# Ledger of designs, part 94: peptides against a protein of PDB entry 7BDX

Target 1, 212 residues: chain A of PDB entry 7BDX
Amino acid sequence: EMGAAACTLLWGVSSSEEVVKAILGGDKALKFFSITGQTMESFVKSLDGDVQELDSDESQFVFALAGIVTNVAAIACGREFLVNSSRVLLDTILQLLGDLKPGQCTKLKVLMLMSLYNVSINLKGLKYISESPGFIPLLWWLLSDPDAEVCLHVLRLVQSVVLEPEVFSKSASEFRSSLPLQRILAMSKSRNPRLQTAAQELLEDLRTLEHN

## One batch from the design tools (peptide; aimed at target 1 I75 R79 S120 L126)

Design b2_p27_6_s4 (made by RFdiffusion4, then SolubleMPNN; from b2_p27_6, 14 letters changed)
Fold by OpenDDE base, seed 3:
Structure b2_p27_6_s4 (fold): chain B 212 residues (1-212), chain C 212 residues (1-212), chain A 27 residues (1-27)
Amino acid sequence: as target 1 above (212 residues)
Amino acid sequence: as target 1 above (212 residues)
Amino acid sequence: MTDGQREVERATAERRAKYREWLQKQL
């Protein structure tokens, strides 16, 4: 309980750039994010057996940790830190996103996807995550999620790749050959306006690339 | 481990006034400080049996919690919050200071005493803690601690009472009758310059009050 | 939305604008 409360407070205050700088300025940042990854991994591994209630202190704790990572990744210095010094955390997030089944831990997935998207604002971060083994299949796995918010943030990550020609060119062949076009087309007809727009824009961007 | 790391980070960033305001501005502050008190109490109660190593994650966790409280109490809005909305925490700290034996959990005692001292900067806070049952005996119990830093912060709390005539007048009789004068005189001869000065100043202040 | 996230959204918009400019040059 107390750990979850403390992490929740830390998550809240980490919305400030100055707090992120303070977190990173300490000699404890590396250790913190290392343990964060391990904790998140342990939690996700625990889901295969006991139905941990989403409302458990453990769930809230992990949710708060993911929130902290997301907020750190939202800031330039935080992205630089994560990409340079906490790559294991990024690898862990990618792994966990793959290990979770469709519909499982939706809110956590959203935060993890947001954190990766925030990292992808840095070209170095985008390169790192997009060059991760199985990244493209992971995106399509995640896009099969029934949750519109998960799918939205997956599409945003896809857009991050597509909108960077240097990154897209490296994976263009795999991307084109494996693109779940029918799924994205279905999303472009979604009642969720954000999802609809993201899918439509992606389809437009992809069509433009096919004609070039 | 992760809880201790998170609390340690929160402690570090809580040195900022803006972070304290952010902690207090959330609807979670009350719950957080409630659980904080309970956690600290549970830890201190656990000391009667198993020699928890001072280096345990649990010890560091509680230490960080006490540090957070201290930092919150250092700021005007934080003092107001604690005195108005988290009196149970103050009561808990007073209780824990009484439950700990001389030389036990020195660093934790120092932080708890610092938090109470910081609260005492607010007259309402000073009134509240000084009117707590057994407050004067508690000060003398704590002053028997072999640690100079513990004793220093006890003397500072004593000074807070003595330097506020409205507060001192209410307890003056008990204070005068129970004052461990020989102990304070011994401290005025301490090799620790801060302790020496604090004891000397207190003796001077007390002498001035006896002649009025 | 956090201040950092607002900046991320700004950067997102800028990246889209740059991409559109790039596409126009390829056409």
Scores: peptide ipSAE 0.462, ipTM 0.837, DockQ to the pose 0.290
OpenDDE base, seeds 1, 2, 4, 5: peptide ipSAE 0.461, 0.461, 0.462, 0.461; ipTM 0.836, 0.836, 0.837, 0.836

Design b2_p27_7 (made by RFdiffusion4)
Pose (drawn by RFdiffusion4):
Structure b2_p27_7 (pose): chain A 212 residues (1-212), chain B 210 residues (1-210), chain P 27 residues (1-27)
Amino acid sequence: as target 1 above (212 residues)
Amino acid sequence: EMGAAACTLLWGVSSSEEVVKAILGGDKALKFFSITGQTMESFVKSLDGDVQELDSDESQFVFALAGIVTNVAAIACGREFLVNSSRVLLDTILQLLGDLKPGQCTKLKVLMLMSLYNVSINLKGLKYISESPGFIPLLWWLLSDPDAEVCLHVLRLVQSVVLEPEVFSKSASEFRSSLPLQRILAMSKSRNPRLQTAAQELLEDLRTLE
Amino acid sequence: SAYFDDIESTMKVSEKAREEYLEELEE
């Protein structure tokens, strides 16, 4: 209970750039981010499906961990630190997104997809994520999630890699062969404007790159 | 005069999340949200045989109080704090909406309805408002107001209550059937565009979940 | 929404970093 309360407080204050700089400056953050991935992996493996039932100081603990990772990656030196020091945490995030079934732990998936988008803002972070093993199959599969907020963060991550045609050129062929053009097109007609324009803007960029 | 000027200044700066977080600790020593409800209750009681005066120092004081409550509830930890600590203030807001006759204190009713919408974004806040005494009769009473802005914010609150699970096993199935569907339909053909669109949106949501 | 209320503050921080990034790209 005490462990989760401290992680929740750290999640709250981690929204500040001044606090994020202080976390990376203290010689204990490396250990914190290594054991963070182990705790997130342990939490996901412990779930035999079901849902989460807002596990008392268990789910709030991992949500605080993913929330901190997301708030750290939101700051320039935070996403820089993560791609240099905590590459194993990035591997764990990408692995846990594929390991989590559609509809299972939706809040954890959005927090994790938000952090991957933030890390992709860093040039090396974009290279590391896009060059990870089944990255493209993972993207099109996360789009098969019924939750609209998960689809929105997948489209925002796809748009981020698509916005760097150099990195996008390495993962060619499968981007044209396996992309769920129909699902992205359906998302360009959603009554939710943020999801609709995200898919509309991704479609504009996808059609423009195939011709230019 | 001085009290209203300081409250208006606080309403201006309360649009910041940093300021809202700073306000939530101050409620301990000086019961800001406890005495806010008393001031709002005292103001409406003082309008015995009369309606609003406007441009007055007293009118802008309560407007600033309701504006501050709204700007606090607009921040995630603000609406979380209100539903945990300031449930009495939420009671007062819901009570004063029913106590105010139609056409009386229109700007105050809109600001109050905006704060209830914001608190309803929080899961516990939605339960607390929808499970409050006389809540459905209050929605009907507020929709009988001639002012379009008040009707718009009632429809926005009703839309917030209609969306999300709320157990969904006839707990929300009866809430939808008990609404003034005729008045919502009349407002769907309204000459006020903002009101017409809110009633149209709400009607789509009522039909979607039927 | 109510369901995502607890993570909302983090969403706003990430949105701010996203807007700053889009502005940098426009430059």

Design b2_p27_7_s1 (made by RFdiffusion4, then SolubleMPNN; from b2_p27_7, 8 letters changed)
Fold by OpenDDE base, seed 4:
Structure b2_p27_7_s1 (fold): chain B 212 residues (1-212), chain C 212 residues (1-212), chain A 27 residues (1-27)
Amino acid sequence: as target 1 above (212 residues)
Amino acid sequence: as target 1 above (212 residues)
Amino acid sequence: SSRFFDIEETLKVSEKAAEEYEKELEE
């Protein structure tokens, strides 16, 4: 309980650039983010056996951790830190997104996807994520999620790849063949305006790149 | 471990006024500080039976909690919050300072005393602390500690009372009779310059008030 | 653009997204 409360407060204050700088400027950041990945992994592994209450102290703690990672990645120095010094955490996030079933831990998926999107703003981060083993299959897996917010953040991550020619050129053929284009097209007709817009923009970007 | 790491980071960033405002501006602050007191109490109660390693994750966690309280109390809005909304935490800190033996958990005592000193900067906080049951006996107990840093922060707290006529006038007779004046005089001859100065200043302030 | 995550915003967005998806499944 106390740990979850402390982590929740840390999450709240991490919405500030100055706080992110303060977190990273200390000697505790590396250890913190190392343990973060382990904690998230332990939580996800525990889901296979126990119906963990979504609002348990443990779940709230893991949500706060994912929120902190997201907020750190929202800042340029935070992205640099994650991409340079906490790659294992990024690997863990990618792995956990693959381990979670469609509809399972939707809120956590959204947080993790938001963190990856924030990392993708950095070219080095985008390269690291997109070159990760099984990245494109993971996108397919995540786009099969019934949750519109999960799909939205996946589409945003895909768009980050598509909008970067240096990254997209290497995997363009695989991306075109392995993206669930019919699913994305269906999302472009969603009543969810955010999902609709994101899907439409991605389809437009993909079409523009097919003509080049 | 993860909780201790999160709490340590929160402690580090709480050295900022803006972070303290952010902590207190949320709906989580009350719960956090409520659990903080309980966590500290649980830790101190566990000391009677188990030789807890001073560097255990639990001890580090409690130190970080005490540090957060201190940093919150360093800010005007934080003092107001503690004095108005978290009096139970202040009561707990006073109680725990009484429960800890001389030489026991010296670092924690220092942190707790620093928090009380910061609260004492606020007149309402000073009144609350000084009017607490057993406050003067507690000062005697704490001034019997062999640790110079503990004694230093006790002397600073005593000075806060002595320098406030509205507070001191109510208990001046008891303060004069129940302060370990010989011990304070011995501290004024300490080779520790900080302790020496604090003891000397307090003795000067007490003498000034005897002539009034 | 980068985005900070607020618990309150995320809860609202996720609840709304869930409600919208349930409506899409009923159609």
Scores: peptide ipSAE 0.031, ipTM 0.771, DockQ to the pose 0.048
OpenDDE base, seeds 1, 2, 3, 5: peptide ipSAE 0.023, 0.019, 0.017, 0.021; ipTM 0.765, 0.764, 0.765, 0.765; seed 2 fails the geometry check

Design b2_p27_7_s2 (made by RFdiffusion4, then SolubleMPNN; from b2_p27_7, 10 letters changed)
Fold by OpenDDE base, seed 1:
Order: structure tokens, then sequence, then C-alpha cells
Structure b2_p27_7_s2 (fold): chain B 212 residues (1-212), chain C 212 residues (1-212), chain A 27 residues (1-27)
């Protein structure tokens, strides 16, 4: 309980750039983010595959951790730190997203996906994530989630890849053949306006790239 | 381990006034400080009376909590929050200082005493602390600590009482009769220069007040 | 909700970062 409360406060204040800089300017950041990955991994591994996300102290704790990572990644120096010094954490997040079933731990997925998107703003981060083994299969898996918000955040991440020629050119053929285009097309017809717009924009971007 | 790491980071960043304002500006502060008091109390109650402070994850966690309270109390809005909205925490800190034996949990005592001193900068806080039942006996107890730093912080707190006429006039006779003046005099002869100076200044302040 | 966390604030921070990124891509 106390740990969750402390992490929640740290999460809240980490929305400030100055706080992120303060966290990273100290000598405790490396250890913290190392343990963060392990903690998140342990949580996911402890879940029963058929049991959904519970509003428990443990889950709240992990949500706060994921939130902190997201907020850190929203800042340039935070992205640089993660990509240079905490690659294991990024690997862990990608792995956990693969381990979670569609519909399982929705809020955690959203936070993790948000963090990956924020990292993708950094070219080095974008390269690292998109070149991760099994990245495209992972996208396919995540886009099968029944939650519109999960899908939205996946589409945002895909768009960051598509909009960067240096990155997209390396995997363009794989993207064209392996992305669930029909599923994305279905999302473009969603009643959720955010999802609808994101899917439509991505499809348009992909079409434009096909003509180039 | 993760909880301790998170609290340590929060402690570090709470040295900033802006961070303290951010913590207090949210809706989570009350719950956090409520649980903080309970956690500190549980820790102290779990200690064997004959076992000294250990460098454990649990102790590090509690130190970080006490550090956060101290940093919050260093800011005007933080003092106001504690005095108005978290009096139970202040009561807990006073109680724990009474429960700990001389020489026991020295670092925790120092942090708690620092927080009380910071609170005492606020007149309302000073009144609240000094009017707490058993306050003077508590001072006597704490001044019997073999640790010079504990004694130093007690003397600083006493000085805040003595230097505020509105407060001191209410308890002046009790202070004169119940303070361990001989012990304070012994401290004025300490080889520790900080303790020596603090004790000497306090004795001079007390003498001055006797002549008024 | 008994949830102690606020995902919406994090969303706002991420959206701000995204807007800055999009702006940079247009430069």
Amino acid sequence: as target 1 above (212 residues)
Amino acid sequence: as target 1 above (212 residues)
Amino acid sequence: SRSFFDIEETRKVSEKAAEEYKKKLLE
C-alpha cells in the first residue's frame, strides 16, 4: 500500500520536465528503472491467464511504474536515457506486451504503449523498437485487442514508423505483407472517433508510400 | 525493494519547492501522509528494543518517508498543509520519538526532529507541537540520547519555543523547572562544535528571558 | 473508482509530446 502510494505520487510529479531531469540527474535512476522492469515482469507472470486486471494495490503499483516510464519518455533527456541506458526495460515492455492476452491488463498495456510511442519520438528509440525481433507480429497481436484505446495506441506507434523514411524503408515490404490491413480498415469505421481517425490517417499514409 | 527505490526518488525530488507544491496540489497527498504515519509506526513497533537500526530495505523506506515529510515541512505551503490537514502524522512523529530508546534508530530520529523543527517555523505548528501532551518530558527523554546530532536537533526545536514569546509565556515556568538544564549545560561543553554552540545559545536565551 | 492512479494526466503529457513531435516533422 505505501509503495503504491509513493509510486503514485512520483508518477504525478513526473509530469513535470524539471522533475524528470531531477530524477535522471541523480545516481539512483539506473537502479530504479532496472527494478521497475523486473517488478512489472513479475506482476505479469503472476497473473492467471483467464483472470482480468484487478484494481489491487499491486496493480496500482505497476500502473504507477508504467506511468513514470511514460512521463520520463515524454522528455527529450528521458528518451535519451531510456534508449542509451535502459534498453533492458524497453525489451521488457515489448516482451510483456506480447505475453498479455487481448483484453488482459488493458490499462497497463495502454501505459506501456504510450511509453513506447514517446520513446519512438527519438530516432534511435524508433529504430531500436521497430528493429526488435518479432515487432510486426507483436503489432498484429496487439491490434487484435478488443479495447479501442489499446488499438489506438498501437496505431500511433505504427504511424511513427511509417512517417520515418529511414526506418520504414528497411521494413516496408514486411509491413505491407504482414500488417493486418483489413483490421486497420475495420478500425477506420469504428464508432470511436479517435480510433477511426487514427486508422484512416495510417491507411492514407500507407497508400501514399505505396505510390512513392 | 521497489517501494524503497520509489520513495527514495520521491524524497530526492521533494527537495524542490515546485515538487512539494505539485504533491500537495493533487488529491493524493492526504492519503499518502496518512499511510506514511501508519507505516512509520508499524516499523518502530516491529523493532526489538535491544536491536539497533539496521541498514535494511524497510529502514531505507522509512527514512525516505521521513525525509519527504521533512522536505514538505521546509516549504510554507507544506507546513500549512501538515498543521491543518495532517495533525495525526505530527502526533505520530511525536509518539514515535517517545517510543524510541536513546541510541535507537538515530537517523530516523534526526529526520523526524528535523521535520518537527521545520513545522515549528509556522506559529500554528509551533503552538501545536509545544502544547502536545507530554512535550517537555519528551524533550527530557530525547536529550538523554547519546547521539550528538539527535541532541542538536532537540535543542533547535527548544530554541524555536523559547524565541516565540506568545508560546513560551504559556509554558515558561514549566520549562524553567522541567528542562534538563544541567544536561544542556554539559552539551555546551561538548567537543562537537555544532552541539556546543546550540547549547550555549539556548542557555543564553533562557537567561535573557529570566531577566525580562 | 478506488484507483489511486490517474492515467488521464499521463495521456495529456504524451499528447503534448506527440504534438511537439508532429510539429518537428513539419519543419
Scores: peptide ipSAE 0.185, ipTM 0.827, DockQ to the pose 0.224
OpenDDE base, seeds 2, 3, 4, 5: peptide ipSAE 0.179, 0.176, 0.180, 0.181; ipTM 0.827, 0.826, 0.827, 0.827

Design b2_p27_7_s3 (made by RFdiffusion4, then SolubleMPNN; from b2_p27_7, 10 letters changed)
Fold by OpenDDE base, seed 1:
Structure b2_p27_7_s3 (fold): chain B 212 residues (1-212), chain C 212 residues (1-212), chain A 27 residues (1-27)
Amino acid sequence: as target 1 above (212 residues)
Amino acid sequence: as target 1 above (212 residues)
Amino acid sequence: SPSFHDIEETRKVAEKAEEEYRKELAE
């Protein structure tokens, strides 16, 4: 309980750029983010396949950790830190997103996807995550999620790749062959206006690239 | 381990006034400080009488909690919050200082005493802690500690009482009758220059009050 | 589970980062 409460407070204050800089300026950041990855992994491994995200102290703790990573990745120096010094954490997040089933741990998936998107703002970060083994299959797996918010954040991450020619050129063939176009078209007709817009924009971007 | 790491980071960033304001501006502060008191109490109760402060994750966690309270109390709005909304935590700190033996948990005692001293900067806080049942006997108990740093912070807290006429007038008779003058005189001859100075200043303040 | 507020605040921070990135690309 106390750990979850402390971590939740740290999550809240990490929304400030100055706090992120303070966290990273200390000698404790490396250890913290190393243990963070292990803790998140332990939580996901403890979940039975059909058990939904429990409203527990443990879940709250892991959500707060994911929130902290997201907030750190929202800052330029935080992105640089993660990409240079905490690659194992990024690998762990990608792994966990693959291990979670569609509809399982929706809120955690959203936070993890938000963190990866923030990392993708940095070209080095985008290259690192997009070149991860199984990245494209992982995106398709995640787009099978029934949750509109999960799908929204996956589409945003796909857009980050598509909009960067240097990165997209490496994966263009696999993207074109594997892209679940029918699923994205279905999303473009969603009642969720955010998902609808994101899917439409991605489809437009893809069409533009086919004509270039 | 993860809880201790998160709490340690929160401790570090709580040195900033803006972070303290952010912690207190949220709806989570009350719960956090309530659980903090309970956690500290649980730790102290788990210690065997002759077991020294262990270099453990649990001890590090409790130190970080005490450090956060100290940093919060260093800020005006933090003092107001503690005095108005977290009096139970102040009561717990006073209780724990009484439960710990001389020489036991020295670092924790120092942090707790520092927090109480910071609270004493606020007149309402000073009134509250000085009017606590057994406050004067507690001060004398703590002055029996062999650690110079513990004694230093006790003397500083005594000075806060002595220098405030409104507060001192209520306790003056008990102070005069119970004052371990020989112990304070011994401290004024300490090889520790900080302790020596604090003891000398207190003795001078007491002499001034006897002449007024 | 995390409160709606906590997630929303995190989203706002992320949106700000994206906006700043877009401004840098436009310069």
Scores: peptide ipSAE 0.141, ipTM 0.852, DockQ to the pose 0.201
OpenDDE base, seeds 2, 3, 4, 5: peptide ipSAE 0.054, 0.054, 0.127, 0.130; ipTM 0.836, 0.839, 0.850, 0.850; seed 2 fails the geometry check

Design b2_p27_7_s4 (made by RFdiffusion4, then SolubleMPNN; from b2_p27_7, 12 letters changed)
Fold by OpenDDE base, seed 3:
Structure b2_p27_7_s4 (fold): chain B 212 residues (1-212), chain C 212 residues (1-212), chain A 27 residues (1-27)
Amino acid sequence: as target 1 above (212 residues)
Amino acid sequence: as target 1 above (212 residues)
Amino acid sequence: SPSYFDIEETLKVSDKAAEEYRKKLKE
C-alpha cells in the first residue's frame, strides 16, 4: 500500500514541468525508469496467471508508474531523456501493448499509449517508436480493442506518424497495405465525439496523402 | 526496490514549496501521511528482531518517508497541515524516537528530529509536541545519544521550547529539575562546531531565563 | 484503482502537450 501511495503522489506532482526537471536533474532518474520498465513487465506477465484484481495495490502502482512516464513525456526535456536514456522503457511499453489482449487492462493501455504519443512529439522519439519491429501490426492490433479510449489514443499515435513525412515514407507501403480502413471508417461514426473527431481527422489526413 | 525508488524521488522533489503545495492540494495527502506513520512504526518494530540491514530497500523507503515529512514541515502550509490533519504522524514520530536506543538508526532519528523541529516553527505545532506525555524525558533520552547530529537536532528542538515563553512556562519546573546541564556543558566543548554553537546558544538562552 | 481523477489530469497534461505540438505544426 505505501509504495502505491507514494507512487500515486509522485504521479500527481509530475504534472508540473518543474517537477519533471527535478526528477531528471538527479542521479536517480536512470535507475528509476529502468526499474519502472521491469515492474510494468512483471505485472503484465503476472496477469496471464492469477486474475489479479484490477484494484490491487500492484495495479495502482503500475498505473501510477505509467502515469509518471506519460507526464515526463509531456515535457520536452522529458521526451529527450526517454529517447536518449530510457529506450528500454519505450521498448517495454511497446512490448506490453502487444502482450495485452483486446479489452485487457484498458486504463493501463491508455496511459501507455499516451506516453508513446507524448514521446512521438519529439521527431527522434517518433522515429525510434516507428522503427520498432512490428510497429504497424501493433497499431492495428491495438485498434481492434473494443474500448473507445484505447482506440482514440491509437488514432492519435497513427496521426503522429501520418503527419511526419520522413517517418511515414519509410513505412508508407506497409501502412497502406494493412490499414484497417473499414475499422477507422466505423470509428468516424462513433457516438464518442473524441473518437469520431480523431477518426475523421485521420481520414482527412490520409486523403491528403493520397492526392500528393 | 521500486517503492523505495519512487519514494526517494518523491523525497527529492518535495524540497520545493510548489511540490509540497501540490502534494497537499490533492485528496491523497491524508491517506499518504497516515500510511507513512504506520510504515515507519512497522519498520522500527521490526528492528528489535532480525538485524535488518541498514541499507535494505525497507530502510531506504523509511528514510525517504521521513525526508518527505521533513520537507513538508519546512513549509508553512505543510506545518499547518501536519498539525491540523496528521497529529497521529507526529505522535508516531515522538513514539519512535523514544523506542529507538542511543546509537540506533541515527540517520532516521536525525530526519525525524528535523521534522519535529520544522513543526515547532509553528506555535501550534510547538504547543502540540511539547504537551505530549513524556516530552521532556524524551528530549533527555535523545540527548544521551552518542551521535553529534542527533544531539544537535535535539538541542535545536529544546531551543524552540526555551524561546517560546508560553510553551516553556508550562514545563519550566520539570525542565529545570531534569535538565542534563553537565551534558549540555560538555556539548559546548564539542569539536563539532555546529553542536558547540548550538549548546553555547542554548546555555546563553537558559541564563537569560534565570535572570528574568 | 487509479483514481479516475488522476487519469483525467494525465489526459489534460497530454492534451496540452498535443495542443502545443499542433501549434508548432501550424507555424
Scores: peptide ipSAE 0.199, ipTM 0.846, DockQ to the pose 0.234
OpenDDE base, seeds 1, 2, 4, 5: peptide ipSAE 0.195, 0.195, 0.198, 0.199; ipTM 0.844, 0.845, 0.846, 0.846

Design b2_p27_8_s1 (made by RFdiffusion4, then SolubleMPNN; its pose is not in this set)
Fold by OpenDDE base, seed 3:
Structure b2_p27_8_s1 (fold): chain B 212 residues (1-212), chain C 212 residues (1-212), chain A 27 residues (1-27)
Amino acid sequence: as target 1 above (212 residues)
Amino acid sequence: as target 1 above (212 residues)
Amino acid sequence: MPVAAPVDEEALAKAREALATLAALLA
């Protein structure tokens, strides 16, 4: 519990660029992010047995960790650090997103997807994520989630790939064949305005790229 | 383990003024420091039974909390916050220092004493601490500690009182009668140069005040 | 633009409650 509180506090202050720089400037940053990945993984693995109530201290702790990663990735130096020095964490996040079932741990999924999106702002990060084994099947899996926020952040991540020609060209064929276009089309008709807009924009971007 | 890591990380980043401001700027600062005091108290109370190994995650967590408090108090706005809005925490620290036996939890004592010293940089903080019930007996108790670092930080705290005439004049008689002058004199002959210097300076300051 | 992950007030409340519970258990 105290750990969850401390972690939540750290999550709160991580919204500051100065705090992110301080986190990264210490000799303990590598260890922290290494343990972060392990903790998140352990949590997700524990879900297969005991219905860990989403409201458990453990859940909050993991949410805070994911939030910290997201906020670190929101800052340029944080993205650079994650891409260069914490690739194992990125791999873990990708793996966890694949291990979670649709509708399972929605909040955690959203935070992890937000972190990946932030990492994708960096071209090197985008390349790393998009070239990860099973990345495209993972996107398909995540787009099957009934939660609008999960789908929204998946679409944003897809858009970051599509909007970078150097990255998209390498997997364009697989993207076009494996993207659930009908699902994305359905999202473009969603009553959720954020999801609707994101889906429409992505569909437009994909159409533009088909003509090129 | 992860809680201790997160708290340790927060401790590390709290050395930055920007981080301290971020910690304090949130509506959550009051709650954090309230919980901090409670956690520290619970830890010290738990020591009477199970030999919690000093190397436990719990110990590390409490050390990190004390470190955060120290670092917050090292910053002007942090001192102001502690003196104005977290007096219960200061009372808790003073109480814990009295509850711990000589040689017990040396690292925690040092951190707590460092925090009190930092608070004493603020005249309002110095007044608050020095006017606390049992403060002078507490100093006597702490000066009996066999650890040089504990004694050093006690001497520094005493010096902050002695060097402020407005504060010292109120309790000068009790200070002179209750200070273990022979113990301080012994410290002035210590092989530890930091302790030796601090003790010598304090003795000189006390002599100067006796002539005034 | 990067997205920030704001702390959920409910999560903060639960974390506080959890800390209080842990403190009570240690006490």
Scores: peptide ipSAE 0.061, ipTM 0.540, DockQ to the pose 0.062; fails the geometry check
OpenDDE base, seeds 1, 2, 4, 5: peptide ipSAE 0.057, 0.059, 0.061, 0.058; ipTM 0.547, 0.542, 0.547, 0.544; seeds 1, 2, 4, 5 fail the geometry check

Design b2_p27_8_s2 (made by RFdiffusion4, then SolubleMPNN; its pose is not in this set)
Fold by OpenDDE base, seed 1:
Structure b2_p27_8_s2 (fold): chain B 212 residues (1-212), chain C 212 residues (1-212), chain A 27 residues (1-27)
Amino acid sequence: as target 1 above (212 residues)
Amino acid sequence: as target 1 above (212 residues)
Amino acid sequence: MPVAPPRDEEALAQARAALETLAALLS
């Protein structure tokens, strides 16, 4: 319980750029983010067996960890740190997103997707993520989620790739062939206005790129 | 291990006033400091049985907790919070200082004493601490510690009481009768220059008050 | 016209706002 409380507070204060700089300026940052990945992985692996109450201290703890990563990635120096010094953590997040089933751990998925999106603001980060093995299949898997919020954040991540010509040109053929366009089209008809708008914008962007 | 890492980072960033304000502005602060006291107490109680390696994750975790309290108390709004909303934590710290034997958990004692000293900067805090049951006997107990750093911080706490006429006048007779003056005099001859100076200053302050 | 990618600042603002909302939901 104490660990969860401490981590939750750290998550809250990490919304400040000054705090992110303080975290990263310390000699403990590397270790912290290394253990973070391991802890998140262990949690996800534990879900296959026991019905862990989603409201457990363990869940809150892992949410806080994912939140911290997201907040760090929201800052330029934090993105640089993650892209250069914590690539294993990024690999872990990608792996965990693949390990979770549709409908499973929605909040955690959202946080992890937000962290990846924030990292993708950095061109190096975007390149690293998009070139990861099985990235497009992973997008397909995540877009099969019944949760609108998960799908929304997947669409945002895809949009980040599409809007960067250097990255998109390398994978344009694979994106065109492998993206579940019918699923995205269905999302453009969603009753969720945020999801609807995101899907529509992405489809328009993809169409524009087909004509160029 | 992850909890200790998170708590250590929180300790580090709590040196900032902005971070302290952020912690206290949240709805989780009260719970955090409540659990903090409980966790520290549980740790100290566990020391009576098992030789816990002083370098354990548990020790580091509790040090970080004590450090956070100290950093919060270093800020005006933090002092106000502790004095008004977390008196039980202050009671716990006083109790734990009494529970630990001379030479036991030196670093923890120092952190706890520093937190009390910081709280004593607030007049309400000083009053609360000095009027606590068994406060002067506790000072006697702590001054029997072989560690110069522990004794130094005890002397500083005593000096905070002596330098406040309103508080000292209420307990002047008890202080004069119950303080281990011979021990303090011995400290004024210490090879540790910081301890020597602190002891000398306190003795001079006490002498001055006897003549008034 | 290709929609100009949101400026780094706008993306950051959106990310922060989303995080605040999510934090509120998780609290």
Scores: peptide ipSAE 0.007, ipTM 0.628, DockQ to the pose 0.019
OpenDDE base, seeds 2, 3, 4, 5: peptide ipSAE 0.014, 0.018, 0.009, 0.011; ipTM 0.591, 0.636, 0.630, 0.582; seeds 2, 3, 4, 5 fail the geometry check

